# Designs tried in a protein design run: peptides against a protein of PDB entry 2L9B. Part 93

Target 1, 91 residues: chain A of PDB entry 2L9B
Amino acid sequence: ANFLSQKFPELPSGIDVNINMTTPAMMISSELAKKPKEVQLKFLQKFQEWTRAHPEDAVSLLELCPQLSFVTAELLLTNGICKVDDLIPLA
Target 2, 91 residues: chain A of PDB entry 2L9B as posed
Amino acid sequence: ANFLSQKFPELPSGIDVNINMTTPAMMISSELAKKPKEVQLKFLQKFQEWTRAHPEDAASLLELCPQLSFVTAELLLTNGICKVDDLIPLA

## One batch from the design tools (peptide; made by RFdiffusion4, then SolubleMPNN)

Design b1_p29_7_s2 (from b1_p29_7, 13 letters changed)
Fold by OpenDDE base, seed 4:
Structure b1_p29_7_s2 (fold): chain B 91 residues (1-91), chain A 29 residues (1-29)
Amino acid sequence: as target 1 above (91 residues)
Amino acid sequence: SKLLEEFEEILKLSGPKFVSEALKFLLEK
């Protein structure tokens, strides 16, 4: 198994991306938008709490899966919690 | 973990397959 699967064995396998039809960013945005606002906010809350409780694992996960950083940013933006300018320093 | 169990659908977008395809996409730009 690859390093990601070894470090986080319970992480889902993920899905293929047909880059001729969409982009990873578009796919993420679309899938997130399918979730009710309450679920989106719950994810942010739970992920934040988990990150605080497990900072080393969180760093590892975000390094291996930078999509999660995009997920977080997207949710913050779409729910009006942050503005684009707020995220510029983090990019 | 609870996080993974509750948000598996979202995390599918961050799994090995997606990471691989996303990286491929980025490298082909």
Scores: peptide ipSAE 0.117, ipTM 0.597, DockQ to the pose 0.072
Fold by OpenDDE base, seed 2:
Structure b1_p29_7_s2 (fold): chain B 91 residues (1-91), chain A 29 residues (1-29)
Amino acid sequence: as target 1 above (91 residues)
Amino acid sequence: SKLLEEFEEILKLSGPKFVSEALKFLLEK
């Protein structure tokens, strides 16, 4: 079984986005911007700590959950932690 | 958790699977 099947069997489907009116990326970016900076940074800190402790699981998680990959990248960029070029090797 | 609730609505958008359980795993383990 794959990583998600092992760790999280039968996860429900994500919520569809009306692509005629917006895009998933636009919606995620908009929603992220509504979150307090403290919450954004806390998420990044927790994710960083977990990634260091579980690097292989982290890679698998990001590959299988593209929403999380996009969220992480967006937060790094919008909070001035990374530049676009810094993320290219991870894409 | 409070942090999970903050991101739940974001992470469940437009993907193959609802990511809240993965985030829960990340934050609690």
Scores: peptide ipSAE 0.027, ipTM 0.569, DockQ to the pose 0.100
Fold by OpenDDE base, seed 1:
Structure b1_p29_7_s2 (fold): chain B 91 residues (1-91), chain A 29 residues (1-29)
Amino acid sequence: as target 1 above (91 residues)
Amino acid sequence: SKLLEEFEEILKLSGPKFVSEALKFLLEK
């Protein structure tokens, strides 16, 4: 219901997408491309640290925002941290 | 990739909104 806004009050609402003209994945990839590699890696570090400190909240966030799973997977792949074969069994 | 294609379909099913700004939120924490 309103769990997302209550549990994560500082989380931005996101951006609307006209899926007839583009896809959420395309938009996310475009947003990620705006970030320098150093910022991308810093995000992964911060997300890793936060998930370790708050594993239950991390699960809830990823359940409510599957977009973040896409973001994380893409960043792991594009930065050479993981191979596709490493992540496919977990998808 | 096959993995990213699967996530793209999930994103479509999730509706018109995506959490691009969540990157900023998590980065700032």
Scores: peptide ipSAE 0.105, ipTM 0.608, DockQ to the pose 0.069
Fold by OpenDDE base, seed 3:
Structure b1_p29_7_s2 (fold): chain B 91 residues (1-91), chain A 29 residues (1-29)
Amino acid sequence: as target 1 above (91 residues)
Amino acid sequence: SKLLEEFEEILKLSGPKFVSEALKFLLEK
């Protein structure tokens, strides 16, 4: 088992995206759009709470799973919580 | 746990050009 699986055993195993047919960003955006708004906001709220309680683990998780950073950014943008300009300095 | 289960399909996605493609997606729209 790799470090990610050992540190976060509840995380599912990753699957490589066929970049000749789509992109990770496209797939993530599509999957997020399938979730009701209340579920999207619930994720943000719970993730925020967990991050505050476990800041070191949150940093590790985001470093090991860059897709989570994209998920968070996309949810903030699509729900009107942040503007693109707010995230440019962090990109 | 419950949170991870709800977003399992999203969290399992990865790719060799993810960072570049994600950045492009965010900044070009």
Scores: peptide ipSAE 0.034, ipTM 0.519, DockQ to the pose 0.058

Design b1_p29_7_s3 (from b1_p29_7, 10 letters changed)
Fold by OpenDDE base, seed 4:
Parts: structure tokens; C-alpha cells; sequence
Structure b1_p29_7_s3 (fold): chain B 91 residues (1-91), chain A 29 residues (1-29)
């Protein structure tokens, strides 16, 4: 999309998911687990700051890349920052 | 509901792309 190309020219394209072998959620969770907790928390911090500074762009990005919504939720849960019940109102 | 909708988009789209390097990208901001 034009938005991604213009606002995030360095954003990676990503890879296709073979849903016959795995699921996007499983793949994302697996990849996240490979990152040290410090890196995971750093991402949350940076993404939070960026989102607050660029709320309109953040909405557009998450709409086009719903993977990032799952990433954020997963990181909040796995690092004990949120409980599942905390995310229910956001669903 | 928004989070659930996004999750459903991820899980139901065959051939969906995983932005595997998104973490790295955002860390550089």
C-alpha cells in the first residue's frame, strides 16, 4: 500500500505463512520467544512511544499489519504486564 | 472487539504475511 511505502519505506515485507504446517499466531509466538525479554520490553516501549507521538499513523499501520496487534498483545501477556482479562475490553 | 477482529484477520487469511523483522524495524526508531 502507498501508506506503508511512504511512511515505512524500511519496513520488511514479511513472509508467507503455510497454514497447513503452522498458524500465524504460532509463528509469531515462536519468533517472539526467540528474543530476549529486554528486547521484547524495548519493543513495547518504542512502539508505545511512537504510537503516542503518531496516533493516526499507528492506527493505519495496525489496520494494514494486524500482526502487530497480536505481537503487542502477546508481549503484554507473556511478560506479565497484562492478564487475558485485561485485554477483553479491547477485543 | 478490535483486538479480536485483528486476530481473526491474521488467523483466517491464507497466505498471510508475517512481518518477522518488524521488531527490529521499530527498535531502530
Amino acid sequence: as target 1 above (91 residues)
Amino acid sequence: DELLEEFEKIMELEGAKFVSEALRFLLNK
Scores: peptide ipSAE 0.098, ipTM 0.594, DockQ to the pose 0.065; fails the geometry check
Fold by OpenDDE base, seed 5:
Structure b1_p29_7_s3 (fold): chain B 91 residues (1-91), chain A 29 residues (1-29)
Amino acid sequence: as target 1 above (91 residues)
Amino acid sequence: DELLEEFEKIMELEGAKFVSEALRFLLNK
């Protein structure tokens, strides 16, 4: 068993992205936009709380799943919680 | 990793979680 299966057995394996048609970033943004704002904010809240409680696991998760970093940034930006300039130091 | 540490700080302040949706896509490839 690996870290992901141990800590997040419910997580999907994910899908490949056809780069001839779209990009992972575009796909993520599109899928997130399909979720109600309240769901997006709930995700941010839960991830924030989980990160506080499990900082080491959070780092490991983000290293293994950089898409989560993008998701977080995207949600922060699209919901007006922060601006692009606020995230530039992390780029 | 300093970048991740700073991200964690931002998460601490601003919040974040959509793990299931993020895992739909393999950005590390």
Scores: peptide ipSAE 0.025, ipTM 0.464, DockQ to the pose 0.098; fails the geometry check
Fold by OpenDDE base, seed 3:
Structure b1_p29_7_s3 (fold): chain B 91 residues (1-91), chain A 29 residues (1-29)
Amino acid sequence: as target 1 above (91 residues)
Amino acid sequence: DELLEEFEKIMELEGAKFVSEALRFLLNK
């Protein structure tokens, strides 16, 4: 079994975004907008804590699922935690 | 678990991988 199947067996396999109808950025933004601010901040908190406790798994997850990096960046920016310049060294 | 629940819908958006690459491109170019 691959990393995702082993560590996150209940995660969906994923679907492609139909770029003729929308964009991946729009899809992510739409899904994030469905979540209250407190839920968005809780996501960041739990992800931060999990990353500290499981750094190798976190790296593997983000490499396999770069959309989560986009989500994290969006939440950091939209909640005023980071500026774009803060993220440039990480790109 | 809680992390699984938070990530499930985002993981469904496999096509969003393109946005991450585009973001990196925009930041680096």
Scores: peptide ipSAE 0.020, ipTM 0.443, DockQ to the pose 0.053
Fold by OpenDDE base, seed 2:
Structure b1_p29_7_s3 (fold): chain B 91 residues (1-91), chain A 29 residues (1-29)
Amino acid sequence: as target 1 above (91 residues)
Amino acid sequence: DELLEEFEKIMELEGAKFVSEALRFLLNK
């Protein structure tokens, strides 16, 4: 019925974050850190390739799921691929 | 300011489990 269900039927809805204990950003950072470096880099590569192949869907996905923008940015930073100022043009 | 806006929006959304599973989802695409 909606974009997410149509284009990404297997995409999970996520979980609520107890803001009294932590923040979504902290939780995301923690979850990302659990992933092996190889997985992190592979995700970046595949996401990059997918966004190139499906730019319109990518935009829609990121608008509806901005978590992915944070994921991408953090992975780029934590893996030393980009610096903070490299991301400024995207803000 | 798209990235900045999305950084702010993340605080309003459910995301932790989504992130973990989204990685899996995209890797399998």
Scores: peptide ipSAE 0.058, ipTM 0.518, DockQ to the pose 0.070; fails the geometry check

Design b1_p29_7_s4 (from b1_p29_7, 9 letters changed)
Fold by OpenDDE base, seed 1:
Structure b1_p29_7_s4 (fold): chain B 91 residues (1-91), chain A 29 residues (1-29)
Amino acid sequence: as target 1 above (91 residues)
Amino acid sequence: DPLLEEFEKIMELEGAKFVSEALKFLLYK
């Protein structure tokens, strides 16, 4: 059995993006903007705690779901936790 | 933005619905 089916059986597949009208990054930013700041920070807190407790699973998840890497990076930047130059080497 | 450009390349088939539901799932997992 694959990692996603076992660890995250409820994770959705997502929707296609028409690149002639928008970009994946714009769509993600739009969805993030729908979440209150306190919810954004709560997600970062929970994800940080889970990552520390399950580092190998965290690496696998982020490799298979690069959307979540962008989400995490965007939230860190928009909430002033780090600067763009701090994340560039990771991209 | 170089970071944004790199992520856009690897997120070609992602979608806002995935992000919204994924955040919900992870937050309340």
Scores: peptide ipSAE 0.048, ipTM 0.552, DockQ to the pose 0.060
Fold by OpenDDE base, seed 4:
Structure b1_p29_7_s4 (fold): chain B 91 residues (1-91), chain A 29 residues (1-29)
Amino acid sequence: as target 1 above (91 residues)
Amino acid sequence: DPLLEEFEKIMELEGAKFVSEALKFLLYK
């Protein structure tokens, strides 16, 4: 069993992106925009708490799921918490 | 957006998969 299966058994498989029609980033941004601002901020809060409580698992998760890194960055930018230049060193 | 461009490249290299329900999963923690 791999890390994701063991630590996150309920994590969905995800969907393939048709890169001829859209980009992963565009799709993610679109999906995030469907969520109310309160939900977006709640995600950031919960993810922040979880990463602090489980730093080793958080690193592993983000390495295996770079989509989540983008989600986090996008939410920080969209909600005006960070600027692009603040995140460039982390990319 | 240079950050956006970099993440797009990473996600494409990783198989261009999107975990649409990941937000819900993490919210329940």
Scores: peptide ipSAE 0.028, ipTM 0.491, DockQ to the pose 0.068
Fold by OpenDDE base, seed 5:
Structure b1_p29_7_s4 (fold): chain B 91 residues (1-91), chain A 29 residues (1-29)
Amino acid sequence: as target 1 above (91 residues)
Amino acid sequence: DPLLEEFEKIMELEGAKFVSEALKFLLYK
């Protein structure tokens, strides 16, 4: 058993993206935009708090699930919390 | 299932589903 199966056994496996029609980034951005702003901000807050409390698990999760890294960055940018230049040092 | 349960508790059901939806999409290296 690996980290994801142990910690998140009920998460979906994921779906392939038809790269001839769109990109993963576009799909994620589109799905995020369907969520109310309150939900987006709540996610950022709770994920930040959890990351602080569980830094090792957070690193493992973000390495194995780059979707979450993109989600976090996208939400920070789209909600005006930070600018692209603020994220460059972290890329 | 400890980490998922923890997320569900701290973010509530909608937050947990939000994370699940984010993971639905595969990013390629």
Scores: peptide ipSAE 0.045, ipTM 0.548, DockQ to the pose 0.163
Fold by OpenDDE base, seed 3:
Structure b1_p29_7_s4 (fold): chain B 91 residues (1-91), chain A 29 residues (1-29)
Amino acid sequence: as target 1 above (91 residues)
Amino acid sequence: DPLLEEFEKIMELEGAKFVSEALKFLLYK
């Protein structure tokens, strides 16, 4: 069992990524492209509201789950909410 | 665990199913 499945048993089991063919970032970006913009924006809205109410927990969650950090950053960029330069100080 | 409880709240929000699918992708050592 991987780290995420142990910590969060409600999540589906993790799968290995063959780095000779793709990366986790590429896979997540591909999955994002399958989701309607309305769904993407609704996630951002609810996650933003939760983050305001639970800032420390939000930071911990994003650090624990780098996939979620990538999703958040990509959604902010692709929906024109942030520019790449806005994220540079956080890198 | 408090972190798990808060994450479970997120999992009830719209988009949470998609996020859970995204979290499946890991680079194994």
Scores: peptide ipSAE 0.054, ipTM 0.534, DockQ to the pose 0.115

Design b1_p29_8_s1 (from b1_p29_8, 10 letters changed)
Fold by OpenDDE base, seed 5:
Structure b1_p29_8_s1 (fold): chain B 91 residues (1-91), chain A 29 residues (1-29)
Amino acid sequence: as target 1 above (91 residues)
Amino acid sequence: PSIIPKDLFEMLKELLSSMPKQEQILKEL
């Protein structure tokens, strides 16, 4: 177990993507879309709130779970909170 | 105290359990 894993114990590693069936990006988009809008917004609000309060820990979490960067971007875009061009400065 | 609040942690666990593994995401970067 590495340092980050110790810092954030018991977070799932995720699942294997069959590249003959879909792509990681498509899977993320699809799985998020399965969740009710209210659930999506609730997660986004709580995650952003925590991130603002604990930026150093948030960076560590995003390093351990880079999926969350895609998740956050997707949720912001699909819920009309921001546009693609708004994310460019973050790249 | 836990670094991540309980409610957020539970949401993260549920979310990540259906997401692609870290290593497959990194290949797309």
Scores: peptide ipSAE 0.664, ipTM 0.916, DockQ to the pose 0.691
Fold by OpenDDE base, seed 3:
Structure b1_p29_8_s1 (fold): chain B 91 residues (1-91), chain A 29 residues (1-29)
Amino acid sequence: as target 1 above (91 residues)
Amino acid sequence: PSIIPKDLFEMLKELLSSMPKQEQILKEL
């Protein structure tokens, strides 16, 4: 068990993507779209609040779960909170 | 106390359970 996994126990690793059927990015977008907008916004709100209060731990979490970087970007874009141009400096 | 608040943790847990494994995300980069 690595350090980060022990720091954030009990978080799911995720699932294997059938690369003949879809891409990881497409799967993330699809799964997020299944969630009600209210749920999407609630997650963004809580995640952003926590990130602002605990930036070091947020970085650690994103290192352990790089999926969440895609999730966050997707939710910000699809809910009109930011545009692609706003993310360019972060890439 | 827990690093992540309970409500956020539960949302993360539910979300990540249906997401690609981190290994496959890194392969795309």
Scores: peptide ipSAE 0.664, ipTM 0.915, DockQ to the pose 0.669
Fold by OpenDDE base, seed 1:
Structure b1_p29_8_s1 (fold): chain B 91 residues (1-91), chain A 29 residues (1-29)
Amino acid sequence: as target 1 above (91 residues)
Amino acid sequence: PSIIPKDLFEMLKELLSSMPKQEQILKEL
């Protein structure tokens, strides 16, 4: 019930990762791969459009849901929009 | 008005429901 949670209510917290079987990053990659490419691209397009229009709120959302940073990076890479080298300076 | 458009919000909800919890992500960073 912090400030960010109040700003973005009703977003799921997610699920517990079984550390014995996978890592959070591997789980994110696996779950994204289960979605059709059209769905992946649609999400990326909508998210990027919103981010361009509301950058301050996008930063707040990524702070609240750091999973989305991994999601965005994975989608950009797997759909050939950017290379790993393009993301390194942003880390 | 909501900060996030309805269509994007629904996509976020579906996506995040299958993602690792933020606490586990923060431990990786």
Scores: peptide ipSAE 0.664, ipTM 0.916, DockQ to the pose 0.675
Fold by OpenDDE base, seed 4:
Structure b1_p29_8_s1 (fold): chain B 91 residues (1-91), chain A 29 residues (1-29)
Amino acid sequence: as target 1 above (91 residues)
Amino acid sequence: PSIIPKDLFEMLKELLSSMPKQEQILKEL
């Protein structure tokens, strides 16, 4: 295990995407949409709170789990919290 | 004490279990 894996043990690696059927981005979007809005918002709130309080650890986590960057962006967009244009400055 | 609070950690575990593997995400970047 690398340093980041040791720092955040027990986190799932995820699923292999069948590229003949979908894309990673589409899969993320689809899976998130399956969750109730309340769950989506709860995660977003908790994650953002933790990120603001512990930015260095958050960066490490996002490095280990880049899925979460897409998750966060998707949740912000689909819940109308921000628009695509709002994400542009972050790119 | 853990780096990630328990409630958030459990949410992360559940979430990531159904997400694409990081290696496939990195390939898209």
Scores: peptide ipSAE 0.665, ipTM 0.916, DockQ to the pose 0.661

Design b1_p29_8_s2 (from b1_p29_8, 11 letters changed)
Fold by OpenDDE base, seed 5:
Structure b1_p29_8_s2 (fold): chain B 91 residues (1-91), chain A 29 residues (1-29)
Amino acid sequence: as target 1 above (91 residues)
Amino acid sequence: PSIIPEDLWKMLSELLSGMPKQEQILAEL
């Protein structure tokens, strides 16, 4: 019940990871890979556009939904948009 | 109006519904 949750309309909490079968990082990678490249790129583009227009709110969203940091990084890497070294300054 | 556009919110919702819960992400950091 963080104050951050009041900034945004309700978003899904997500799924419990079965640690005997996978890790959170593996699950994220797998779920993203299931989506068509067109869907991946569309999300990335829309999210980046919004982030540029509302950087402070974007930070708040990433704090509320830390999954999105991993999602964004994975999408940038798997679509060849950036390299691992390009993300280091942001970590 | 929401600070997140409707189209982006829908994409976020669909995406997050299949992602690990935030508490499990934080535990891995």
Scores: peptide ipSAE 0.647, ipTM 0.911, DockQ to the pose 0.698
Fold by OpenDDE base, seed 1:
Structure b1_p29_8_s2 (fold): chain B 91 residues (1-91), chain A 29 residues (1-29)
Amino acid sequence: as target 1 above (91 residues)
Amino acid sequence: PSIIPEDLWKMLSELLSGMPKQEQILAEL
């Protein structure tokens, strides 16, 4: 366990992607699409609130769980909150 | 250590349990 993993309560590691059938990005998109829109928006709201209140901790969490960067970007795009051009400066 | 609200932690846990492992994300970057 690294420094960051000790900073947060235990979180799931995730699952292995079968690279013969899909990609990590495709899996993330597919899994998010299975969530009801209401659940997606609720997560965005809660995560945004926490990020605004604790920006340094949010950066640490995104470093520990890089999946969440893709999750956040996907949710912002699919729910029409921002466009691809808006995310370019973050890439 | 940082404190994540219980409701957010539950949502994060549920989400991450179905996501690719960290090492597979980092390998793509």
Scores: peptide ipSAE 0.645, ipTM 0.911, DockQ to the pose 0.696
Fold by OpenDDE base, seed 3:
Structure b1_p29_8_s2 (fold): chain B 91 residues (1-91), chain A 29 residues (1-29)
Amino acid sequence: as target 1 above (91 residues)
Amino acid sequence: PSIIPEDLWKMLSELLSGMPKQEQILAEL
């Protein structure tokens, strides 16, 4: 149960990871890589715009969907927008 | 309740549908 569930429109819960075959981080990376670069950048731009305008809500969303923290970090790194060292202060 | 733009919500929904469940992310931390 998550008390933040009522704060946002319905979002998918996701799928079970077969830990004998992969890890959650690997699955996230793999799924993102399947998407066209244009789609990746479009999401990142829209998400960043919304985050800048609604930082408190963005934090709440990341609490509800911690997957998105990994998604965002992966997209920033793989698209050359930031380096690993840039994320260290955030961890 | 917070408002997420429709286009962003659609992207989030499509993305999350193929992602690990929250519980398995938290278990790794």
Scores: peptide ipSAE 0.645, ipTM 0.911, DockQ to the pose 0.689
Fold by OpenDDE base, seed 4:
Structure b1_p29_8_s2 (fold): chain B 91 residues (1-91), chain A 29 residues (1-29)
Amino acid sequence: as target 1 above (91 residues)
Amino acid sequence: PSIIPEDLWKMLSELLSGMPKQEQILAEL
């Protein structure tokens, strides 16, 4: 348990990726694609609202759960909310 | 500790449960 993990309520650790079968990025994309668009958009809405209100905590959460950076980017792209070039300056 | 709304926490939990572990994401960076 690290310092950041104590800042937030318990969150799942996730799943071990079999690197012989897939990559973390591919797994994220696949899992997100399984979710209805409505669910995807709802998450984006809630997460963005929280992020705007608590930017420092959002940064901490993304440090603790770097998966969420990929999740957010993927959802924005796949739902046509932003383009790849929009993310370049953020990388 | 930071407070995450219940609905957001629920969604986060559901998402993360199916995601690669943090350590494997960091290993790729």
Scores: peptide ipSAE 0.646, ipTM 0.912, DockQ to the pose 0.700

Design b1_p29_8_s3 (from b1_p29_8, 11 letters changed)
Fold by OpenDDE base, seed 5:
Structure b1_p29_8_s3 (fold): chain B 91 residues (1-91), chain A 29 residues (1-29)
Amino acid sequence: as target 1 above (91 residues)
Amino acid sequence: PSIIPKDLFEMLSELLSGMPKQSQILSEL
């Protein structure tokens, strides 16, 4: 494990994607859609609060778990918090 | 104190368990 992996408690590595059947982006979108809106908003709130309080650690986490960048973007869009154009500067 | 609050960590863990692996995300970028 590299330094980033040691910085945080052990987090799940995730699932192998069969690229002949789906894409990582499709999988992320599908998994998020399975969660109740209340759960989605709760996560978004807590994650944003933590990010604002610990921006350097948040960057480290997003490097370790790049899935979370897609998760955050998806949640912001699907819950009407921002538009696609608002995310372009972050891409 | 943990770098990530317990409640957030639990949510992250549950979420990531169903997500694509890091390597497959990076390969798409």
Scores: peptide ipSAE 0.652, ipTM 0.912, DockQ to the pose 0.660
Fold by OpenDDE base, seed 3:
Structure b1_p29_8_s3 (fold): chain B 91 residues (1-91), chain A 29 residues (1-29)
Amino acid sequence: as target 1 above (91 residues)
Amino acid sequence: PSIIPKDLFEMLSELLSGMPKQSQILSEL
């Protein structure tokens, strides 16, 4: 945990990836794919709305939970909202 | 009021519970 943990309510830490079976990126993709498209879009929309209203807090959250950067990127791509090329400047 | 709305927080919590831990994400950089 880092100092950013004080800024938000307690969030789940997550799971240890078994590196002999998968990678963190693959795990994220797999977990997201388990969610219905409607749920994926709902999350993305809510998260984007919150981010626009609270950009500084969004940055803090992404630092605390870097998993969400991967989540957001994948959701944007898999739902056809943006292309890989659109994300290049951000990476 | 909380920084994160309740509905978003619930979605975040559900997602993160099945995600890799922070440390393993950072190690990929």
Scores: peptide ipSAE 0.651, ipTM 0.912, DockQ to the pose 0.661
Fold by OpenDDE base, seed 2:
Structure b1_p29_8_s3 (fold): chain B 91 residues (1-91), chain A 29 residues (1-29)
Amino acid sequence: as target 1 above (91 residues)
Amino acid sequence: PSIIPKDLFEMLSELLSGMPKQSQILSEL
């Protein structure tokens, strides 16, 4: 296993997307929409707290699980915390 | 001690289990 996988060995790999049925972005959006708003906000709060305290590990996690970049962006946008223009400089 | 707090880890695990695989995200970039 690579270094990043060893760093976070117990995280799920995820699901294979049938690209003839949906896209990764659509799948992420739909899965997030299934979560209650309070759950979405709780995740954001905990993730932001952890990221602030451990920025280097947060970068490593986002490299290993790039899904989370899309997740975070979607949650920030759908909950009205930021706008698309706020994310552009970070892309 | 774990790199990720227990509560956050549980949320991440539940979330990622329903997400697209890493390889398919990278292919979209």
Scores: peptide ipSAE 0.652, ipTM 0.912, DockQ to the pose 0.681
Fold by OpenDDE base, seed 1:
Structure b1_p29_8_s3 (fold): chain B 91 residues (1-91), chain A 29 residues (1-29)
Amino acid sequence: as target 1 above (91 residues)
Amino acid sequence: PSIIPKDLFEMLSELLSGMPKQSQILSEL
C-alpha cells in the first residue's frame, strides 16, 4: 500500500466498467441517480462538512479515490447547488 | 479516532462499491 492508502481504512476498489456497454462517467451518473435524493443530499452534507474541517485529508482522499471528484461534481450539478461554470476553476 | 467519521465511512464504502475502479477513472484523464 502506498502512503495515501495507509492514511485511510480500507475502502472498496469498485467495479470493472464494461466498455462495450457504458463509460465510467455514465456509470457514475447512473449509480448516483439510483439513490434517493435524501441520501444524495445527506452524503453531500457529510462530505462537505468533513472536507471543510479536514481539507488536507480530503485532498488525499480525492487523490486516492478519484471517483469521488466525479461523484461530488455530479451531485452538486444534479441537485442544482452549482453550475458547470462554477466547476471550471477546478478542472 | 478514525480519520473519517463512521457514518461518512459507511456511506463512502457503499458508494464506492458500485463505482468504477480508480484505474479506469485515471485512464480516462
Scores: peptide ipSAE 0.651, ipTM 0.912, DockQ to the pose 0.673

